# Peptides against a protein of PDB entry 4JHK, part 135

Target 1, 212 residues: chain A of PDB entry 4JHK
Amino acid sequence: EDYKIQSFDLETQKLLKTALKDPGSVDLEKVSSVIVDQSLKDQVFSREAGRICYTIVQAEAKQTNGSVFRRNLLNRLQQEFKAREETRKRSTQEWVCLVSFICNIFDYLKVNNMPMVALVHPVYDCLFRLAQSDALKNEEEVDCLVLQLHRIGDQLEKMNVQLMDELFNLLRDGFLLQEDLSSMGRLLLLEILEFRAGGWKLSDTAQKYYYS

## One batch from the design tools (peptide; made by RFdiffusion4, then SolubleMPNN)

Design b2_p22_7_s4 (from b2_p22_7, 12 letters changed)
Fold by OpenDDE base, seed 4:
Structure b2_p22_7_s4 (fold): chain B 212 residues (1-212), chain A 22 residues (1-22)
Amino acid sequence: as target 1 above (212 residues)
Amino acid sequence: APLTPDEKLELLDKEIKEELEK
């Protein structure tokens, strides 16, 4: 399989490739740190990091019956999540990368082929933060919110429908009542409201209307 | 008997959940 790791220098690429094939031969704590660091500054990689992480987890489990990589990854994830408000204040770009990374890990890093329960509330907390008035006025945050809901909304709802209802109440209120939304932001909120209402599916007509 | 890889990951999930909910 080919993994998107072109954003790293050649030495780090070699490290990651080795981790993917022979995780027992590398420092998996270092590997996890590198992946998290890059995910916080590169949204393209952040969206793909889950696939890489899943492969490393599976490779380590198969090779040594170990879980060193996953443990280190989740510990770092927890630290970044706890510091999310500081991250947001420092850089909107890093904040949306963090959200994208957490959502991507939720999507790919499953236990017994199921999403990790431990990540449900962190994911919702991030999405709720993006749904606050001060975030909805920033198109970059709205883009992130809508993108994640398109990718994992159906899975997330299965884990907790009550929280999803609460989240979408905020999105509805933002769409209807918030005055400083951009035209595109308002359109994106409307689209995601209809996306969920349609069972997390877009018709061809809707796709053309909202993303033409 | 020792835990299987899946069981270890499930246990980790539980532990992380407990930490995140503090």
Scores: peptide ipSAE 0.029, ipTM 0.617, DockQ to the pose 0.906
Fold by OpenDDE base, seed 2:
Structure b2_p22_7_s4 (fold): chain B 212 residues (1-212), chain A 22 residues (1-22)
Amino acid sequence: as target 1 above (212 residues)
Amino acid sequence: APLTPDEKLELLDKEIKEELEK
């Protein structure tokens, strides 16, 4: 498989490639740290990071029946999650990267083909934070919220429909009642409301309307 | 019997869940 790791220096690329093939031969704590660090800087990488992490987890499990990488990854993720409000205050960009990363780990790092139960509430917590009035006024946060719901909303709903209902109640309120939404933000909220209402699908016509 | 790789991962999920709920 091809993994998009061009953003790393050559030495780190080698480290990651080795981790993917022979995880027992590298410092998996270091590998996890590198992946998390880059994911917190680059939202685009976060999706690739999920795929990479899954591969490493599976490789380590197969090779040594170990879980060092996953443990380190989740520990680091937990640390970042706990500090999410501080991160948001410091940098909206870092905050949305964090959310994106957590969501993509949820999406890719499955066990027995099921999402990690441990990440359900953390993901929802992040999405609920993005759905608050102070976040909805920021288009960057709205973009992140809507993007994640497009990617993993259906999976999240399967894990906890009650939380999803509550989340979308907030989004409806934001769409209808919040005055300081940008035009694009309002459009995105409308789109995601329709997306869920349509069974987490958009028609081709709707896709063109909102994104072309 | 020893835990399978998947079972170990499931155990990790439980551990992380407990920690995150603190």
Scores: peptide ipSAE 0.109, ipTM 0.634, DockQ to the pose 0.875; fails the geometry check
Fold by OpenDDE base, seed 3:
Structure b2_p22_7_s4 (fold): chain B 212 residues (1-212), chain A 22 residues (1-22)
Amino acid sequence: as target 1 above (212 residues)
Amino acid sequence: APLTPDEKLELLDKEIKEELEK
């Protein structure tokens, strides 16, 4: 498979390629650190990062029946998650990248073809934070929230429908009651409300209306 | 009752540990 790692220097690209095929020959802690660091800088990369991480996990499992990479990755995610409020205060961009990365790991890093149960609460906690009034007024945070719900909302709901109901109650309240939403933010909230109501699908007409 | 931030973090640590042991 082709992996989108052209944003890294050549040395790091080589490291990642080696990790993908022969994980036992590289420092997997370093590999995980590099992936997380880049994901915190580039939200677009975070999507690819999920796929890369899954491949490395599978390669290590097959090669040595080990889980060093997954352990290091999840440990780093824990550290970043614990510091999420500090990250948000420091940089909205880094915060939304963090949320995006956690959501993409949830999406790609499956165990026995099932979502990792351990990531359910962290993902919801991040989305709930984005659904607070102080976050909803920031279009960048609304963009992130809506994007993640489009990507993994259906999967998250299957894991915990009660939390999803609570989350969307907040989003509905934000749409109806919050005065300092941007025009685009309000439009995005309306769209995602309709998206879930439609079974996590949009009609062609609705898609054109919101995103044409 | 809703969990406090500290309680959520403790729960996360436990869940991660359990997941890694699968």
Scores: peptide ipSAE 0.028, ipTM 0.643, DockQ to the pose 0.086
Fold by OpenDDE base, seed 1:
Structure b2_p22_7_s4 (fold): chain B 212 residues (1-212), chain A 22 residues (1-22)
Amino acid sequence: as target 1 above (212 residues)
Amino acid sequence: APLTPDEKLELLDKEIKEELEK
């Protein structure tokens, strides 16, 4: 498998590659910190980070039956989650990166091929924060919200349909009632409403309409 | 008997859940 880690220096790339192949030979806490730090800077990398993390978890489990990496990763994630409001205040970009990362970890780091129950509420908390009126007016936050719902919305709904209903009530209200939405933001909200209504699927015609 | 990798992950999930709910 090819991993997109070119954004790191050569030494760090070597560290990551070693972690992927021989996790027992490296400091897995350091590896987790490096991945989290970069994911908070680059939302695109967050998707790749999820895949990398999954691979390291699998490699460590196979090699030593250990879970040191996963534990450290999730501990760091918890710390960042707890500080999410301060992060949002400091930088919208870092905030959406954090949300993206949490959602990608939810998507990739499954237990027995099921999402980790521990991550369900944190993910919803992030999405609900993005669905508040002060966030919906920011197109960058709307982009993030809609992107995550496209990626993991169906999985989240299976974990808690009540929370998903509540979330989409907020989105519908935002779409219909909030005056300071951007045109694109409003369009994205409409699209995601239709996406869920269609069973978390988008027709070819709709795909072309919204994203061509 | 030692825990399998899956069992360890399940245990970790529970522990993290408990911690997040405190």
Scores: peptide ipSAE 0.029, ipTM 0.650, DockQ to the pose 0.876

Design b2_p22_8_s1 (from b2_p22_8, 9 letters changed)
Fold by OpenDDE base, seed 3:
Structure b2_p22_8_s1 (fold): chain B 212 residues (1-212), chain A 22 residues (1-22)
Amino acid sequence: as target 1 above (212 residues)
Amino acid sequence: SELAERLRELSEKEFEEFMASL
């Protein structure tokens, strides 16, 4: 399998490759910190990070029945989540990367082939924060919100349909009532409203309208 | 939003509790 780790230097790439194959031979705390740090800087990597993390977790479980990597990963994730408002204040880019990373961990790091229940409310919290008026006026935050809903919205709804309904009430109100949305932001909100209404699918006609 | 504030508090609490269970 190929993993998108070209953004790292060669030494770190080697470290990650070793962790994927023989996690017991590397410092898994260091590996987890490297992955989280890069995920907070690169939104493209954040998606791949989820897949990488899952693979390392599985490899360690098979090799030693251990969970050192997962524990360190989740500890760091909790720390970043707890400081999310400070992160948002400091850097919108880092904030949306954090949200992307949390959502991708939710997407890939499954337990018994099921999403981690403990991550449901934290993920919704992030999405609700992105759905507030002060965030909806920022295209970067709207992009992130819509992207995550495209990726994991159907899974999240299965976990809690009531929260999803409330979230989309905010998105509808933003689309209809908020004056300082960008044209692209408003377009994206409309698209995601239609996406969910269509059963988390986009018709060919709609796809051409929004993305062609 | 009152709901958003409640969710924020709940999510932080549950995340901490989850980590404590590991």
Scores: peptide ipSAE 0.262, ipTM 0.869, DockQ to the pose 0.585
Fold by OpenDDE base, seed 2:
Structure b2_p22_8_s1 (fold): chain B 212 residues (1-212), chain A 22 residues (1-22)
Amino acid sequence: as target 1 above (212 residues)
Amino acid sequence: SELAERLRELSEKEFEEFMASL
């Protein structure tokens, strides 16, 4: 597969490519660290990170029956997740990158071909944080929230519909009641409300309305 | 909110338990 790793220098690209094909020949702890670091800085890469990580996990499992990469990855993820509020205070950009990364790990890193149950609440926690009033007024956070819901909302709902209902109650209230939303933020909230209401699908009419 | 706090608590607990199982 082809991955978006152009943001890395040539040496790091080589390292990642080797990890994808021959994980036993590289320092998988270093690889995981590199991926997480870049995911926290680059929103575009954070979208790809889950897929890359899953590929490495599968490659290592197949080659050596090992799980060194996954263990190191999740350990680092846990550390970043625990520090999420500090990250948000320090940098909105890093915060939304973190959320994107966690969501993409949820999306791609399956266990026994199923989503990791342990990631369900962490993902929801991130989304609920983005749905708070102080976050909804920030367009960058709204962008992130809506993007993740577009990508994994249906999967998350299958894992816990109650939390999804609660989340969308907040989004509805934000759309209707919050005064300091940006025009784009309000539009995005409306769109995602309609998206879920339509079974996590956009009608042709809606798609044209929002994205023409 | 109370919901957010409970969610964070559950999230962190379950994540840690998962990690401990690896």
Scores: peptide ipSAE 0.031, ipTM 0.545, DockQ to the pose 0.772
Fold by OpenDDE base, seed 4:
Structure b2_p22_8_s1 (fold): chain B 212 residues (1-212), chain A 22 residues (1-22)
Amino acid sequence: as target 1 above (212 residues)
Amino acid sequence: SELAERLRELSEKEFEEFMASL
């Protein structure tokens, strides 16, 4: 498969490619660190990172029945998650990249084709943080929130509909009541409200209205 | 909100417990 890893130097690209096909021949801790580091800088790669991670996990499982990569990956993810508030204060970009990465891991790194239950609450926590008033005023955070809900909202709702209801109560209130939303932010909130109301699908008419 | 605070605590706890199980 083709993975978008052009942002890395050639040596690192080789490392990643080797990890994808022969994970036992590389330092999987280093690989995981490289992936996480880049995911915190590049939201586009963050999406690819999910696929890459899944492939490496599967390759290692097939090769040695091991889970060294997954353990290292999740360990680093936990560290970043724990520091999420500090990250948000330091860099909005890194914060939204972190959220995106966690959501992408949730989306792609499934066990037995099932979502990792342990990630459900952390993901919701991130989304709830993005749904707070101080975050909703930042268009970059709203973009991230809406994007993740488009990607994994249906899966998250299946895991916990009550939390999803509470989350969308915040989004509704933000849409209706928060005064310092950007026009685009408000539009995005409205769109995601309608998206969920439509069963996590966007009609052709709605798609044209919002994105054409 | 209260829910958000509880969720933060719960999420961190469960994440930690999950990692310990690996």
Scores: peptide ipSAE 0.289, ipTM 0.878, DockQ to the pose 0.694; fails the geometry check
Fold by OpenDDE base, seed 1:
Structure b2_p22_8_s1 (fold): chain B 212 residues (1-212), chain A 22 residues (1-22)
Amino acid sequence: as target 1 above (212 residues)
Amino acid sequence: SELAERLRELSEKEFEEFMASL
C-alpha cells in the first residue's frame, strides 16, 4: 500500500511508518496528533488520512489488542468538531480540511464493518453547515460539500434518509434561488442533485458534461 | 437553523457517549 506522507519531514515519516508496522514501539497519542494537525493543513492528506488511521488501528489491535491510537484520534476529532465554527471563521481552508477529514474517517474507520454511528450526525452537521447560504457562496466550500457527497453520500443516506432529504432540499433551494453562487458552484450543485437522483451514480454523458 | 442546532446537539451527545464506551 502507498501512503501519502511525503508532506511530513523525514523524522515524522519514520514515526508514521513505524506506527503502521510496529505501533507498540511509538507514542500513539503523538502519532494521532500529528495526523490530525496535518489533516487540518493539507486537504489532499485529509482525504487520505482515514486509510492511514484505519491501518494503524488494525495494526495496534493485532499487536497488543490495544486501542490507544483510536481513542486519542477520536478525542482530538471531537475537540476539533466542537470548535468547528471558530475554525471556519479563522480559515476556510482549515474548515474544509476538517470536514474532509471527518468524512474520510467515517468512510474508512468502521466498527464491525459498519460505519461508526457516533460519526453520522457530526458528518451531517458539517454538510448542513456547508449547505447554508453563507457557505454556498464560497466555491471552496461547495467543492468540499459536493466531493464528500460523492464519496460517502450513499453510505450516509443508508444511515438516515430523512436527514439526507432535508440536506438536498437545501441544495435544491440553493441551486434554484440563491443569487450569489459562482458558475462552477451552481454547476456542482446541479450535478450532485442529479447524482443522487440517479442512485448515487453518474452517467457517462453527465460525467463528460460536468467534469470535461 | 433549528435543525442545524439539533444536529449539533445530537452530534456532541453521540461523540460523548461513544468516547465514554472506549
Scores: peptide ipSAE 0.022, ipTM 0.476, DockQ to the pose 0.836

Design b2_p22_8_s2 (from b2_p22_8, 8 letters changed)
Fold by OpenDDE base, seed 5:
Structure b2_p22_8_s2 (fold): chain B 212 residues (1-212), chain A 22 residues (1-22)
Amino acid sequence: as target 1 above (212 residues)
Amino acid sequence: SPLLEELREKSEKEFAEFMASL
């Protein structure tokens, strides 16, 4: 199976490839750090990063029954999460990458095929932050919010429907009441409202309308 | 937002507790 790691230098690519096949032979703390660092720079990689992380976790579990990589990964993630407001103030791009990465980790790193309960509130916290008025006016943040809800909204709702209802109340209010939304932002909010209302599905016609 | 503040506190606490359990 191929992994999209071309954005790394050759030495790091070797490191990652080795981690995927033989995690016990590399510094898994370093591996986790390079993955997080790159995920904070590249939102496209963030999705792949989740898959890579899952594979490394499984490989280490199989090889040594260990969880060094996951622990280091989550430790770094916690550090970034703690600093999320500072990150947002510094760089919207890094902030949305952080949110994307947290959501992807939630999506891929399952425990007994179930989402990690401990990540539910952190994920919602990020999404609620994106749903605040100061964030909704930024199209990049709206893009991120809507993208994550498309990816993991159904799972999150299953974990806590009340929080999802509250979140979508904010989104509806933003759509209806906030004046400084971009036209695209408003369109995306409408789409995601429709998406959830349709059971986290979207018709082909609607798909073309909103994303073509 | 009171809800956001509550969620923020809870999320940070639970994340920390989870990490402590690893």
Scores: peptide ipSAE 0.280, ipTM 0.874, DockQ to the pose 0.722
Fold by OpenDDE base, seed 3:
Structure b2_p22_8_s2 (fold): chain B 212 residues (1-212), chain A 22 residues (1-22)
Amino acid sequence: as target 1 above (212 residues)
Amino acid sequence: SPLLEELREKSEKEFAEFMASL
């Protein structure tokens, strides 16, 4: 497969490509650090990063039955998660990149094709933070929230329907009651409410209404 | 939000416990 790593310098690209094929021959702590650092800067890459991480995890497991990369990756992820409120205060952009990355790790790093149970509450924590009034007024945070729910909402609901109900209660209240939402933010909330109500699916007509 | 605070505590605890199990 081809991976979107053109944003890295050539030396780092070579490092990543080697990690994908022969993880035992590279410093996997360095690889994990590079991936996390870039994911915090680029939300587009944070999506690709999930796929890259999955491939490296599988390659290492196959090569040595090891899990050095995954451990280093998750260690760094935990550090960033613990500091999430500080990150949000410092940079909304880094915050939404962090949320995107955590959600994509949840989406791609499956165990026997099942989500990592340990990430369920951390993911919901991030989404609930995005659903607070102070976040809903920021279009960048609403964009992130809605995007993640489109990508992993159905999976998250299967893991904990009660939390999903509570989350969408907040979103509905935000849509109906919050006065300082942007026009686009309000539209996105309406769309995601409709999306879940439709079984995590939109009709072609609805898709055109909201996104064209 | 009380729910958010509860979820924060739970999520951080469970994440830490998960890391300790690796």
Scores: peptide ipSAE 0.278, ipTM 0.874, DockQ to the pose 0.670
Fold by OpenDDE base, seed 4:
Structure b2_p22_8_s2 (fold): chain B 212 residues (1-212), chain A 22 residues (1-22)
Amino acid sequence: as target 1 above (212 residues)
Amino acid sequence: SPLLEELREKSEKEFAEFMASL
């Protein structure tokens, strides 16, 4: 299976490829750090990172019954999560990459084929932060919010429907009442409201309407 | 938002507890 790691230099690419196939032969702490660092810079990679992380976790478990990579990954993730407000202040781009990465880890890194319960509230926390008025006025944050809800909204709702209801109350109010939303931001909020209302599915007609 | 503050506290606490359990 091929992974999108072209953004790394050749040495790092080799490191990642080795980690994917023979995790016991590399420094898994370094691998986790490299993945997190790149995920904070590239939202596209943040998505791929989830898949890469899952593969490394599975490979290490199979090879040594170990979990060194996952532990280091989650430790770094916790550190970045704790500093999320500072990250947001420093760079909106890094902030949305962080949210994307956390959501992708939630999506791909399962425990017994189930979402990690410990990540549910952190993910909701990020999404609620994106749903605040000061964030909704920033189209980049709205893009991130809507994208994550498209990807993992159904899973999150299954974990806590009450929080999802509260989140969408904020999105509804933002759509209806917030004056400084961009036209595209407002459209995206409408689309995601419709998406959930449709059972986290989008008809072909709706797809063309919102994303043509 | 009171709910956001509650989520912040809960999320950070639970994340930390989860890490401690590893």
Scores: peptide ipSAE 0.292, ipTM 0.879, DockQ to the pose 0.708
Fold by OpenDDE base, seed 2:
Structure b2_p22_8_s2 (fold): chain B 212 residues (1-212), chain A 22 residues (1-22)
Amino acid sequence: as target 1 above (212 residues)
Amino acid sequence: SPLLEELREKSEKEFAEFMASL
């Protein structure tokens, strides 16, 4: 498989490629740190990061029946999650990268083809934070919220429909009642409301309306 | 909101417990 790792220097690319093929021959803690660090800087990479992480986890399990990489990855993720409010205060960009990364790990790093149950509430926590009034006024946070719901909303709902209902109550209230939403933010909220109402799908016509 | 606070508590607790199980 081809992985989008061109953003790393050549040495790091080699490290990652080796981790993907022969995880037992590299420092998997270092690999996990590199992936997390880049994911916290580049929201686009976080999607690829999830795929990379899954591959490394599977490779290590197959090679040595080990879980060193996953443990280190999740340990770092927990550290970042714990500091999420501090991160948000420091940098909106880093905050949305963190949310994106957590969501993508949830999306890709499945166990027995099921989402990691332990990540369900942390993911919802992040999304609920993004759905608060102080976050909805920031288009970058709205972008992140809507993007994640597009990607993993259906999976999250399957894990806990009650929380999803509560989340969307906040989004509806934001759409209808919050005065300081940007025009795009309001449009995105409307779109995601429609998206869920349509069974987490969007018609071609609606797609063109919202995104063209 | 009360729900957010509860969710924060649960999420952090469950994440920690999960990590402890590894």
Scores: peptide ipSAE 0.292, ipTM 0.879, DockQ to the pose 0.696

Design b2_p22_8_s3 (from b2_p22_8, 11 letters changed)
Fold by OpenDDE base, seed 2:
Order: sequence, then C-alpha cells, then structure tokens
Structure b2_p22_8_s3 (fold): chain B 212 residues (1-212), chain A 22 residues (1-22)
Amino acid sequence: as target 1 above (212 residues)
Amino acid sequence: SSLEEELRKLSERDFAEFMASE
C-alpha cells in the first residue's frame, strides 16, 4: 500500500515506512509523536494519519503482539483532547485539526472491526463544541463540523443516536436562529441537516468533494 | 452549556478508563 507521507522529510519518511513494515525496530513513541504533530498542522493529513495508525497498530500486533504504538498514540491524543479549549483559544486551525484527527482515528482505528467505544464521547464532545454559537459563527469551525459528520456521522449515530439527535437540535437552532452565520456556514448547516435526513447518503459529486 | 459540561466529563472519564485498561 502507498501512504501519503510526502510532507515529511526523507528521514521521517523512512522512519514511518519502517514502522509500517517492521514496527519493532523503531521508536514507536517517536513515530506516534510525529504523526500527531503533523496531524495537528495539516487537516488533510489527519485523514491519512488514521489509515497509517491503523496499519502500524496491526503490524505491531502481528509482529510482536504488542500495543506500544496505540498506547502512545492514545496517550498523546488524550493530552491534546484535555487541552482542547486552550488549543481553540490559541489557534482555530489547530483546533479543527485536532478535531479532524480525533475523528479520523475513530474512523480508522477499529477494534475487531468496531469503533473504539472510548472515543465515542470524545468525538461527540468535539462536535458539540463546534455546534456552540461561538463556534458556528466561524466558518472554519463549521466546515470542520460538517466535514466530520459527512465522514463518520452514520457511524456515530449507530453508537449513540440520542447524542446525535441532541447535536442536530443545536445545528437546527443555529441554522434557524443564529444571526451571525456566514452565508457558506448557513449553507453547510442546511446541507448536513438534509444529509442526515436522507440517511447519510452521498451523491457521487459530494463523495468526491469530501473524500478526495 | 450543561450538556457540554456533562459530555466533557463523560468523555474524559471514558478516555481515562480506556487508558487505564491498557
């Protein structure tokens, strides 16, 4: 398989490639750190990061029956999650990257082909934060919210339909009642409301846009 | 909001419990 790691320097690329094939021969804490660091800077990479992480987890399990990488990854993720409000205050871009990364880890890092239950509430927590009035007025946060719901909304709903209903109550209220939404933000909210109402089904055009 | 605060507590608890089980 090919992985999109061109954004890293050659030494780091080699490290990642080795981790994918022979995880026991590298510092998996370092590997997890570089993946998280890059994911916090590049929202596009966060999608690839999920796939990479899953592959490394599987490779380590197969090679040594270990879980060092996953443990370090989740430890770092927990640290970033705990500091999410500070991150949001410091940088909207870093905040949406964090949300994107957590959502993509949820999407790809499956256990027995099932989502990690422990990530369900953290993901919802992030999405609920994005659904607050102070976040909905920021188009970058709305874009992130809608993108994640397009990617994992159906899975999240299966895990907890009550939370999804509550989340979409906020989104409907934002769409109908909030006055300081951008035009694009309002359109995105409407689109995601209709998307869920339609059973989380994408058109070919929409699929290319959100998953390209 | 109250809901957000409760969700935060739940998410942090779940995360901590998961890490403790590793």
Scores: peptide ipSAE 0.023, ipTM 0.569, DockQ to the pose 0.809
Fold by OpenDDE base, seed 5:
Structure b2_p22_8_s3 (fold): chain B 212 residues (1-212), chain A 22 residues (1-22)
Amino acid sequence: as target 1 above (212 residues)
Amino acid sequence: SSLEEELRKLSERDFAEFMASE
């Protein structure tokens, strides 16, 4: 399989390629670190990162029945999650990258083809933070929120419909009552409200846009 | 919000429990 890793230097690319094929021959802690670091800088890479991570996890499980990579990955993710408010204050871009990464890990790293239960609340916590008034006024945060809900909203709802209802109550209130939303932000909120109401179904064109 | 705070606590607990189980 081809992976989009051109953003890394050649040495790191080699490291990642080796991890994908022979994870036992590389430092998997280092591999997880470089993937997380890049995902926190590049939201586009975050999606690819999920796929890469899944492949490495499967390769290690097959090779040694180990889970060193996944443990290191999730440990780093936990650290970044705990510091999310500081990250948001420092850089909105880094914050939305963090949210995107957590959501993509949720989407790609499955246990027995099911989402990891341990990631459900962390994901919802991030989305609830994006749904607060101080975040909804920032179009970049609204973009992130809506994108993630398009990608994993249906899965999240299956895991906890009560939290999804509460989240969308906030989004509805934001759409109707918040005065300092941008025009695009308001449109995005309306779209996602209608998207869920329609059963999380996308057209073929929209499917390509959100999942490519 | 209070709900967000509770979710934060639950999220952190879930991470800790998940990592400890491996």
Scores: peptide ipSAE 0.025, ipTM 0.585, DockQ to the pose 0.835
Fold by OpenDDE base, seed 3:
Structure b2_p22_8_s3 (fold): chain B 212 residues (1-212), chain A 22 residues (1-22)
Amino acid sequence: as target 1 above (212 residues)
Amino acid sequence: SSLEEELRKLSERDFAEFMASE
């Protein structure tokens, strides 16, 4: 299996490759820190990071029945999550990277092939924050919100349909009532409303309309 | 919002509970 880690220096690449194959031979706390740090800088990497994290978790479990990597990873996520408002205030880019990473960890880091229940509310909380009026006026935050809902919305709804209903009430109100949305932001909200209404799928015509 | 605040509390609790169980 190939992993997209070319953005790291050679030494770090070696570290990550070793962690993927022989996690017991490396400092897994350091590995987790490296992955989180990069994910907070690069939103695109966060998806690959999720896959990498899952592989390391599985490798460690098989090798030593340990969970050092997962523990360190989730501890770091918890720290970043708790500080999310400060992060948002400091940098919208870092904030959306954080949300993306948490969502991708939810998507990839499954236990017994099931989503981690402990991540459900954190993910929803992030999405609800993105659905507030002060966030909806920022196109970067709307982009993040809509992207995550495309990726994991169906899974999240299965975990808690009531929260999803409440979230989409906010999105509908934003689309209909908020005056300072960008044209693209409004378009994205409409698209995601239709996406859910269509069972978390888009018709071929709709997909072409919004993304072609 | 009040809902957001409640969700924050729940999410933080869930994280703590999960980590404590590991």
Scores: peptide ipSAE 0.025, ipTM 0.594, DockQ to the pose 0.839
Fold by OpenDDE base, seed 1:
Structure b2_p22_8_s3 (fold): chain B 212 residues (1-212), chain A 22 residues (1-22)
Amino acid sequence: as target 1 above (212 residues)
Amino acid sequence: SSLEEELRKLSERDFAEFMASE
């Protein structure tokens, strides 16, 4: 498989490629740190990062039956999660990158083909933060929220339907009652409300309407 | 806000429990 790692310098690219093929020959803590750092800068990369992380986890498990990479990755995620409010205050872009990365890790790092239970509440916490009034007025945060719900909403609901109901109550109230939403933000909220109501599916007509 | 705080605590606990199990 090809991995989109062109944003890194050649030395780091080599490091990542080696980690993918021969994880036992590299410093996996360093590898995890590099991936997280870049994911906090580039939301698009964070999606690819999830796939990369999964591959490294599988490679290490196969090669040495180890879990050094996953442990270091999750430790770093925990650190970033703890500092999420400070990150949000400093940079909305870094904040949405963090949310995106956590959601992508949830999506890709599965155990026995099931989502990691330890990531369920952290993901919901991030989404609930994005669903607050001070976040809903920021279109960048709404974009992130809606994107993640499109990607992993159905999986999250299966893990905890009560939290999903509560989350969507906030989104409904935001759509109906909050005055300082952008037109696009309001449209996106309506779309995601309809998306869930339709069983996490959109018709081709609806897709064209909201994203034309 | 109260719900968010509880969710934060639960999230942090989940991380801690996971790390302790590894």
Scores: peptide ipSAE 0.025, ipTM 0.586, DockQ to the pose 0.828

